# Ledger of designs, part 99: peptides against a protein of PDB entry 6DSZ

Target 1, 361 residues: chain A of PDB entry 6DSZ
Amino acid sequence: NYVVTAQKPTAVNGCVTGHFTSAEDLNLLIAKNTRLEIYVVTAEGLRPVKEVGMYGKIAVMELFRPKGESKDLLFILTAKYNACILEYKQSGESIDIITRAHGNVQDRIGRPSETGIIGIIDPECRMIGLRLYDGLFKVIPLDRDNKELKAFNIRLEELHVIDVKFLYGCQAPTICFVYQDPQGRHVKTYEVSLREKEFNKGPWKQENVEAEASMVIAVPEPFGGAIIIGQESITYHNGDKYLAIAPPIIKQSTIVCHNRVDPNGSRYLLGDMEGRLFMLLLEKEEQMDGTVTLKDLRVELLGETSIAECLTYLDNGVVFVGSRLGDSQLVKLNVDSNEQGSYVVAMETFTNLGPIVDMCV

## One batch from the design tools (peptide; made by RFdiffusion4, then SolubleMPNN)

Design b2_p14_4_s3 (from b2_p14_4, 5 letters changed)
Fold by OpenDDE base, seed 2:
Structure b2_p14_4_s3 (fold): chain B 361 residues (1-361), chain A 14 residues (1-14)
Amino acid sequence: as target 1 above (361 residues)
Amino acid sequence: MELLKEALEEMEKL
């Protein structure tokens, strides 16, 4: 009787940071295929709290805080289109992960998008948006009393969406997306009407962005708008202001992930396909009327890490590097560079044993 | 360089 101890998955395919266990605890949540690992971030490092088996591969994992919740809720979508909203509940030593809502959001008709599943949450927690299929945007209205996740589709004219985010500071939920057509890649915005279940014209668009524009970052207020990351350029647009940079250093390897460092969106971490870690800096200019505008964008090389699938800034200059291809790392950002010009020091390394090859024998 | 240093110094305070 070979008890094949099923080796736990070690490859990271997603990570998020927030306040899931309590309002006071900083958490790191790590998706490893079908497994969710929950940690508390402490001065001593990552403290494991709970591990949860999911009924499928985690495809989307996002924290969000509805109005009047003391702590974050977790949205999960699996690769089989099972959606749930999870809540952490502790009573003494008893730890429960409660399903507040669930549903299957699979459509009978639709072409699964080649760029995979995208799931996004409106910053005001009005809805969840899902790009699952070409030419469709799925909306899940967020309602506290609804235990069943109901969704509807809105048709997108743009069949080849590359990336999509909800914008901040919009009266109505507004998406910003990069799409490809025969003329190239473009950025467009749409307002999402829950009432009419349709798109309205968004506040702005940018035609003919960089051909390899691959990521949208929604920028919080006071800046608002979005950052578009390409192979050669990083651009900012908010409807009123456009700014582009083309730092030669980003041309060497494709940026594949990002994470916001601070609530105001002044700093972002960027990871590329070579494991280089960058900081994107938004320089502010305060106008005489008290408005804050973007003065400049800068990209600075911090150092090298494992190739990030996902990045999360924790606290105190500590970053979790979630890796699918290599070992995940906890790294420290230092104020002063080392002799090699690196600001990055590895604190802890989490061995990746490779993909669990389900040898179906 | 100064902006990066300031940014990194601010991170240590968070």
Scores: peptide ipSAE 0.401, ipTM 0.879, DockQ to the pose 0.838
Fold by OpenDDE base, seed 3:
Structure b2_p14_4_s3 (fold): chain B 361 residues (1-361), chain A 14 residues (1-14)
Amino acid sequence: as target 1 above (361 residues)
Amino acid sequence: MELLKEALEEMEKL
């Protein structure tokens, strides 16, 4: 009897931070292929709470808090298009992960997008948006009483979407996306009508962005708008204000992931393909009318980590670096740099054994 | 540098 101890997956392909186990607990959730690991963040480090096996590779993992919920719910989409909304419940020592809603969102017709699956949640929790196929935007309305996730498609004229997010502070759910056409890459916005199941014209657009513009960051209020990250430039647009920077330091390697540090969107972590960790800083300007506008953007090199697939700020300058190609890390950001000019100190390293080939025995 | 220091100091207070 060879007990094939099935090695647990070690490569991280997603991570999120929020309040999933309770309203008070800070959690780190880590996706490792088909496994979800749930931790509580403590002053002593990461406390494991639960591991959950999913019926497929996790492709999207997002925390969200509908109005009237005391804690976050978890949206998961698998690479096989199985969607679910999960809730954590604890009763004494018994821990249950409850499926509130589920559904398969696969279409019979459509070309799977080459840039992979994108899943986004409206900040007001009105809907989930999915870019699964070229020329389609799938909408899952968020209804509290519905155990079955129903979706519909809206036709998207822009066939080559690179990245998409929901914007903050919009009366209607509004997407902002980078797309490519024969003329280059562009940014566009659309309002999503749940009633009519169509797109309406969004508040703004930016034609002819950088050719390698690859990521959209939706910026919370008071700034609003979006940050567009390219190979050579970082741009901000909110309909009224445009700012662009081209710091030479980002040209050395492609930025591949980002994470918001604070609720107001003043700071972001950026990771590149060389394992460099940056901070993106939004400088505010308070106007005489009490409005807050973006004054400037800055990028500062913090140090070097494992190559991040995902980043998440925890608390107290602690960052989880989820790596697919290397070891994942828990790192501390220090106020003062070391002798090498790095602000990054590795606190813990999680050995990556590489891709588990599912040997179907 | 000053802005980065301020940002890092704020992160320690969170």
Scores: peptide ipSAE 0.392, ipTM 0.877, DockQ to the pose 0.883
Fold by OpenDDE base, seed 4:
Structure b2_p14_4_s3 (fold): chain B 361 residues (1-361), chain A 14 residues (1-14)
Amino acid sequence: as target 1 above (361 residues)
Amino acid sequence: MELLKEALEEMEKL
């Protein structure tokens, strides 16, 4: 009996950065199928802290900090619709990952969406939103004392949601989403009434966006609004301002992931299907009244990496490139390009041994 | 180019 020690999964399917272990520690959390790996980011690199086995493939992994929490909590949703909120607790040398809340959010009736599971958290931590099924938006109210994650559904008229995010700076939780109908792809916003369990009209909409608009990025204040990424174009809208760029360089390969570099949303990393790494820059214009408005959008090619499934900026120009298809990497962004015009230097490579082919022996 | 350089320089300060 060869006990084939089941090789630990190496393919990355999600990553997030935040302060999970403490208020001061910068953490990298990596989802590898059913496995959560927790690292502390140090000047020397990634220090492993804990590995956690989940009761299913991680489909959503998001850090959030409710008001009055000293550190981030972790929301996880599995592909089997098991939801949990995890808290890191350390007492001396004892490290525990505590389930603060849990629940199963599966519906008995619904068509699973073709674009998969989307999970989002309101920036003000009022709720979690889930797009699990076509024509439904699931809401999990965030209550500190609730150990049981209770959810309810709101009907979406838009059956084919491509991507959805919560917007920043909204009085009520407000979603922004790309959807497809017979006329093309569109962007719409809805306010989410927790009290009435319904959608109200959102602040803005944009009909007839690019046909291949695939991602929504919620932009923090002071800009607010959202970035919509397509195959050929990147657009910004906040209700008052619209900007669009169509840089020829992004047309070569589909952008598949993004990550915000800084809290103000002035910079984003973009990864495409060829492993190209871009920076999206939001150029600010400061008005005479001290208001900051978006002047322009720019996209700059940084270099090449492994094909990113997920990206996360750490610190000091260090980026984690989580790859499903290739080796994951820590890369450094340099101020000056090399002889090849690349700003990217690989610091560390994490070998991806590929999918564990369940050899049914 | 200048904006990219500035952006990268700002990252090194974070």
Scores: peptide ipSAE 0.400, ipTM 0.879, DockQ to the pose 0.869
Fold by OpenDDE base, seed 1:
Structure b2_p14_4_s3 (fold): chain B 361 residues (1-361), chain A 14 residues (1-14)
Amino acid sequence: as target 1 above (361 residues)
Amino acid sequence: MELLKEALEEMEKL
């Protein structure tokens, strides 16, 4: 009797940073298939707090803070379309993960999107948006008193959504998305009416973006708008300002993940399919009226890491590199480069034992 | 290069 001790999953498929355990604690949350690991970030490294088993593979994991909450809540969606909102609650030594709300958001009809599940949260915490099926955008209204996550669908005319985010600074919840049609890839915005359960015309659109435009980054105020990442170009648009760069270095490998470093959206980390780590920089220009506008975009190579499935900036130039294909890492960004021109130093490495082949025997 | 250095120096202060 070989007791195959079921090895815990080691491949990372998501990570987020925020204040989940308390208002003061900085947390790293790591999704490893059906497992959620919760850490406190300390000056000495990662302190494990709790491990949580989920009833399915984690497909979406997002922290959000509704108005009047002292700490972040966690939204999880599983690959089987089970949604929940989780709260961390500590009372002395007792640690509980409380389910504030739950629901199943699966539709009986619709084609599952080939690019997988996308889950996004409105920055003002008015709703959760889900792209699960082609031609549908699912909305979960966020109501504090509702323990049951109820969703509705809005028909999306654009059948082939590549990526979608909620924009910042919008009076109504507004999505920005890259989509493909027979004419190419495009960017569009829609306002989401909770009342009417429909889309209204958004503030802007950009037709005929780069053919390989793959990611949308929503940019916080004061800049607002979005960054669109392609294979050859990075573009910014906010309705009033457009700026594009085509740094040759990004053509070598596809950018596959990003993370915002600071709350104001001036700096982002980018990871590509070769494990290269970049910084995207938004250069500010202060206008005479005190308005801040985007002056320029820059991309700088920091160094090499494991191939990132997800990136999250922690603190003090420390980055968690969540890897599915290789070992996950804590890396330090240094001000000065080493002899090889790298700004990246590995601090800790977390062995990936490879894909758990569920040998269903 | 200067903007990168400034950006990295700011990260050490956070």
Scores: peptide ipSAE 0.391, ipTM 0.878, DockQ to the pose 0.883

Design b2_p14_4_s4 (from b2_p14_4, 6 letters changed)
Fold by OpenDDE base, seed 3:
Structure b2_p14_4_s4 (fold): chain B 361 residues (1-361), chain A 14 residues (1-14)
Amino acid sequence: as target 1 above (361 residues)
Amino acid sequence: MELLKEALREMEAL
């Protein structure tokens, strides 16, 4: 009896940071194919808490905190369109991951989008949005008492959505997305009506953005709006203000992931396909009326890491670099650069043994 | 550079 100890997946395809185990604990959650790993971030490093099998490849993993929850809940969508909301419960030494809600959100009709599954959560926790199929935006209303995740589709006229996020500070849930049409790439916003199950006109649009605009970052208040990342440019728009930068350093390799460092959205980490780690900085300008506006955008090279599939800032200048192609890393950001001009020091490296095909026999 | 150093110092304080 060869107990083939099924090798655990090591390639990281998602990571998030938040307060999942308790209100006080800082957690790192790592998606490795079908496996979810839960850590507590400590001064000594990552403490493993639990590992969970998800019965499918994790495609979306997002933490969110509805009103009245003491800690974050976890939304997971699998590549087979199984959705769940998970809660961590601990009773003494007993640790349970509880499914608060679940559902299958697969449609019988639709072309799966070539850019893959996108899942987003409204910052006010009113709904989950899913771009699964071309020409459809799926909405899962967040209802606390519903154990069954029910979804509906809204028709999206824009067939080729590249990326989508919910905006902050909107009276109604509002999406911002990059899409492509025969005229190029554009940014548009829509309000999502839960009542009417339709889109209303959003607050702004930006036609003819950079041809390779690939990512939307929703910016929290006080700035609001969105950052659009391309291959050659980074732009900001909030309906009233537009700013664009074209730092030559980002032209060398495509930015593929980002993570917000500050709750106010003043700093972001960016990772490119060469494993370069950048900081995007939003410089504030305080107006005479007390309003905060964006003065400038800056990009600074921090150093080199493994090629990030995902990035997450933990605490105290520590960043988790989740890698699919290479080893994942814990890295420290230092105030002073080393002799090579790098601000990045590897603290820990997690060996990636390559894609484990979970052959469910 | 100064803005980056300030940002990195603020991260150490987080």
Scores: peptide ipSAE 0.441, ipTM 0.898, DockQ to the pose 0.883
Fold by OpenDDE base, seed 4:
Structure b2_p14_4_s4 (fold): chain B 361 residues (1-361), chain A 14 residues (1-14)
Amino acid sequence: as target 1 above (361 residues)
Amino acid sequence: MELLKEALREMEAL
């Protein structure tokens, strides 16, 4: 009996950074198919803490901190629509991952969206939003004492949502999304009423964005609003201000992932299909009244990495590059470029052994 | 370029 030790998945399909193990620890969480790997980020590198097997492929993995929690909770949604909220508990040397809440959010009727599962959390932790099916937005209200994740659907008139995020700084939970109709791609916002279980008109919309607009980045205060990433352009809109750039360098390859570097959303990492790593910079203009406004957007090429499925900034200019197609990497961003003009240095490489062909034996 | 260097310097301090 050759116990074929089922090779652990090595392809990364998600990563997130936060304070999951404690309020003080910086964690890197990595999703590898059905496996969740939890690391503590240290000056010496990544320290493994725990691995967790999930009852399905991880489709969504997001950290969030409800009011009154000392550390982040983890929301996971699987490709089979099993949702859970996980908490890390340590009692001495005993480490437990506790399911605080769970539920299945599958609908009996619905067309699964072609762009896959999208899961988002309201920055104020009022709700989780899920785009699972065309024409539906699922809401999971976040309640502290509810062990059962209850969800309801709100009908979306926009059938072809490309990407969606919750905006920051909104009195009511507000989504911003890119959608496609016969006239092209557009950006729209909706307020989500938990009470009425409906959408209200959002603060702004932008019709006829770039045809290949594919990603929404919600920008924290003080800027607020959203960044829309396309193939040829990057745009910002917050209801009052609009900015667009079309740097020729991004036209060479499609940007496929992003990560916020700063809590205030002044810098983002962007990864493209060629493994190029960019910095998106939000230039600030301080007004005479002390109000900070967005002056400009800049994109700078940092260097090359493995093709990122996901990116996450850790600390001290260290970035985790989660790759599905290649080796995942820890990279250091340097202040000065090398002789080739690269600001990126690989620190550690994690071998990707390729897709686990589930040979159904 | 200068803004990038400033940004990278700030990241090293984080």
Scores: peptide ipSAE 0.443, ipTM 0.897, DockQ to the pose 0.903
Fold by OpenDDE base, seed 2:
Structure b2_p14_4_s4 (fold): chain B 361 residues (1-361), chain A 14 residues (1-14)
Amino acid sequence: as target 1 above (361 residues)
Amino acid sequence: MELLKEALREMEAL
């Protein structure tokens, strides 16, 4: 009887940073297939706290803080459409991950979207949005007293959604999405009415964006609006202002992931398919009336890492590079470049043993 | 280049 100790998954398919264990602790949460790893970020590096087995491959993992919570809660959706909201509880040395709410959000009817599962949370924690199926947007209202995650669908006229986010600073929950039709790719916004369970017209739209526009970044206040990332261009739109850049350096490889560095949305990390790490910078212009507007967008090459599936800024210029195809890394961003012009130094490397080939013999 | 260096300095303070 060979007890083949099943190797733990090493390929990273998601990561998120926040305050999950306490209000004071900075955490890194890593999704490795069915496994959730929880770390505390310390001056000495990553301290492991807990590992949790999930009943399915993690497809969505997002931290959120409802009004009046002292720490973040974790939303998880599995590839089998099992949803849960998790809370970390510690009582002395006893650590428990409790399920506050759960549900299955699978529909009997619907075409699973080719671009996979998208899960997003309203910045004001009013709802969770899910793009699971073509032509449907699923809404999970967030209610503190609800142990059962209930969802409803809103029909989308746009059948081919590429990416979707909730916008910041909206009176009603508002989504911004890139979609494709026979005329090309476009950006549209919708307000989500919880009461009427329908879409209302959003604040703005942009028709005929770049043909390879693939990502939406919701920008916090004071800027608001969204960044649209394509193969050749990066654009900003907030309904009042439009700005586009086409830096030649991004044409070399497709940007595949992003992460916000600071709460005000002035800086983002971008990773491409070649493992290049960039910083996207939003230059501010303060108007005489005290309004802050976007002056310019800049992209700067920081250096090279493993090919990122996900990126997260931690603290003190430290970035976690979650890789599916290569080794995950903890990297330091330095103020001064090295002799090769890189601002990136690898601090720690986490060996990826590759896909666990379940040889069911 | 100056903006990047400023950004990186600010990140070390976060």
Scores: peptide ipSAE 0.436, ipTM 0.896, DockQ to the pose 0.902
Fold by OpenDDE base, seed 1:
Structure b2_p14_4_s4 (fold): chain B 361 residues (1-361), chain A 14 residues (1-14)
Amino acid sequence: as target 1 above (361 residues)
Amino acid sequence: MELLKEALREMEAL
């Protein structure tokens, strides 16, 4: 009886940074299939705090901070549609991960979306949104006292949603999404009514975006709005302002992940399918009335890393590159480029042993 | 290039 000690999964399929263990601690959370790893980011590197086994493959992992919470909570959705909200609790040397709320959000009827599971959280923590099935948007209301995650569906007329986010600075929870129809790809917004359990007309739309528009980035205040990333172009829209760039360098490989560096949304990291790391910069213009508007967008090549499944900025120019196809990395961004023109230096590499083929024996 | 360097300097100061 060879007890094949099931090798721990090494491929990363999600990562997030925030203040999960305390208000003061900076944490890196890494999803590796069914395993959640929690680290504290220190000047000396990553300090492991806890590993948690989940009830299935992690499909969504998002940190959020409800009003009146001192630290972030963690939302997890598994590939089997098990949802939970987790809290870190330390009492002396005892460390517990507490389930504040849980539920199963699977529908008996629906076509699972070909682009997979999308999970998003309203910036004001009013709701969680889930795109699980074509033509449906699932809403989980966020109530502090509710230990049971209950969800309802709203019908989407747009059957082929590519990506979706909640916008910032909206009176009502507002989604922005890229969708495809027979006429091409488009961007649309909807307000989500919790009371009426329906969509209302959103603040803006953009018809006929780039044919390969694949990602939506919600931009925080003061800019607001969204960035739409395509194969050839990056566009910004906030209802009042539109700006587009088409940097030739992004045509070489498809951008597949992004991460916000600054709380104000001035800088983003972008990763492509060739392992190139970019910075997207939002240049501000201060108006005479004190309003801040977007002046320009820029994309700069930083260097090369492992092919990122996910990116997260930590601190002091350190980035975690979560890789599914290769080794995950901690990389340092330097102010000055090396002789090859790269601003990226690998600090630590985490060996990926490849796909654990769950041999169903 | 200058904006990138400025951005990277700001990251080191965080």
Scores: peptide ipSAE 0.434, ipTM 0.896, DockQ to the pose 0.880

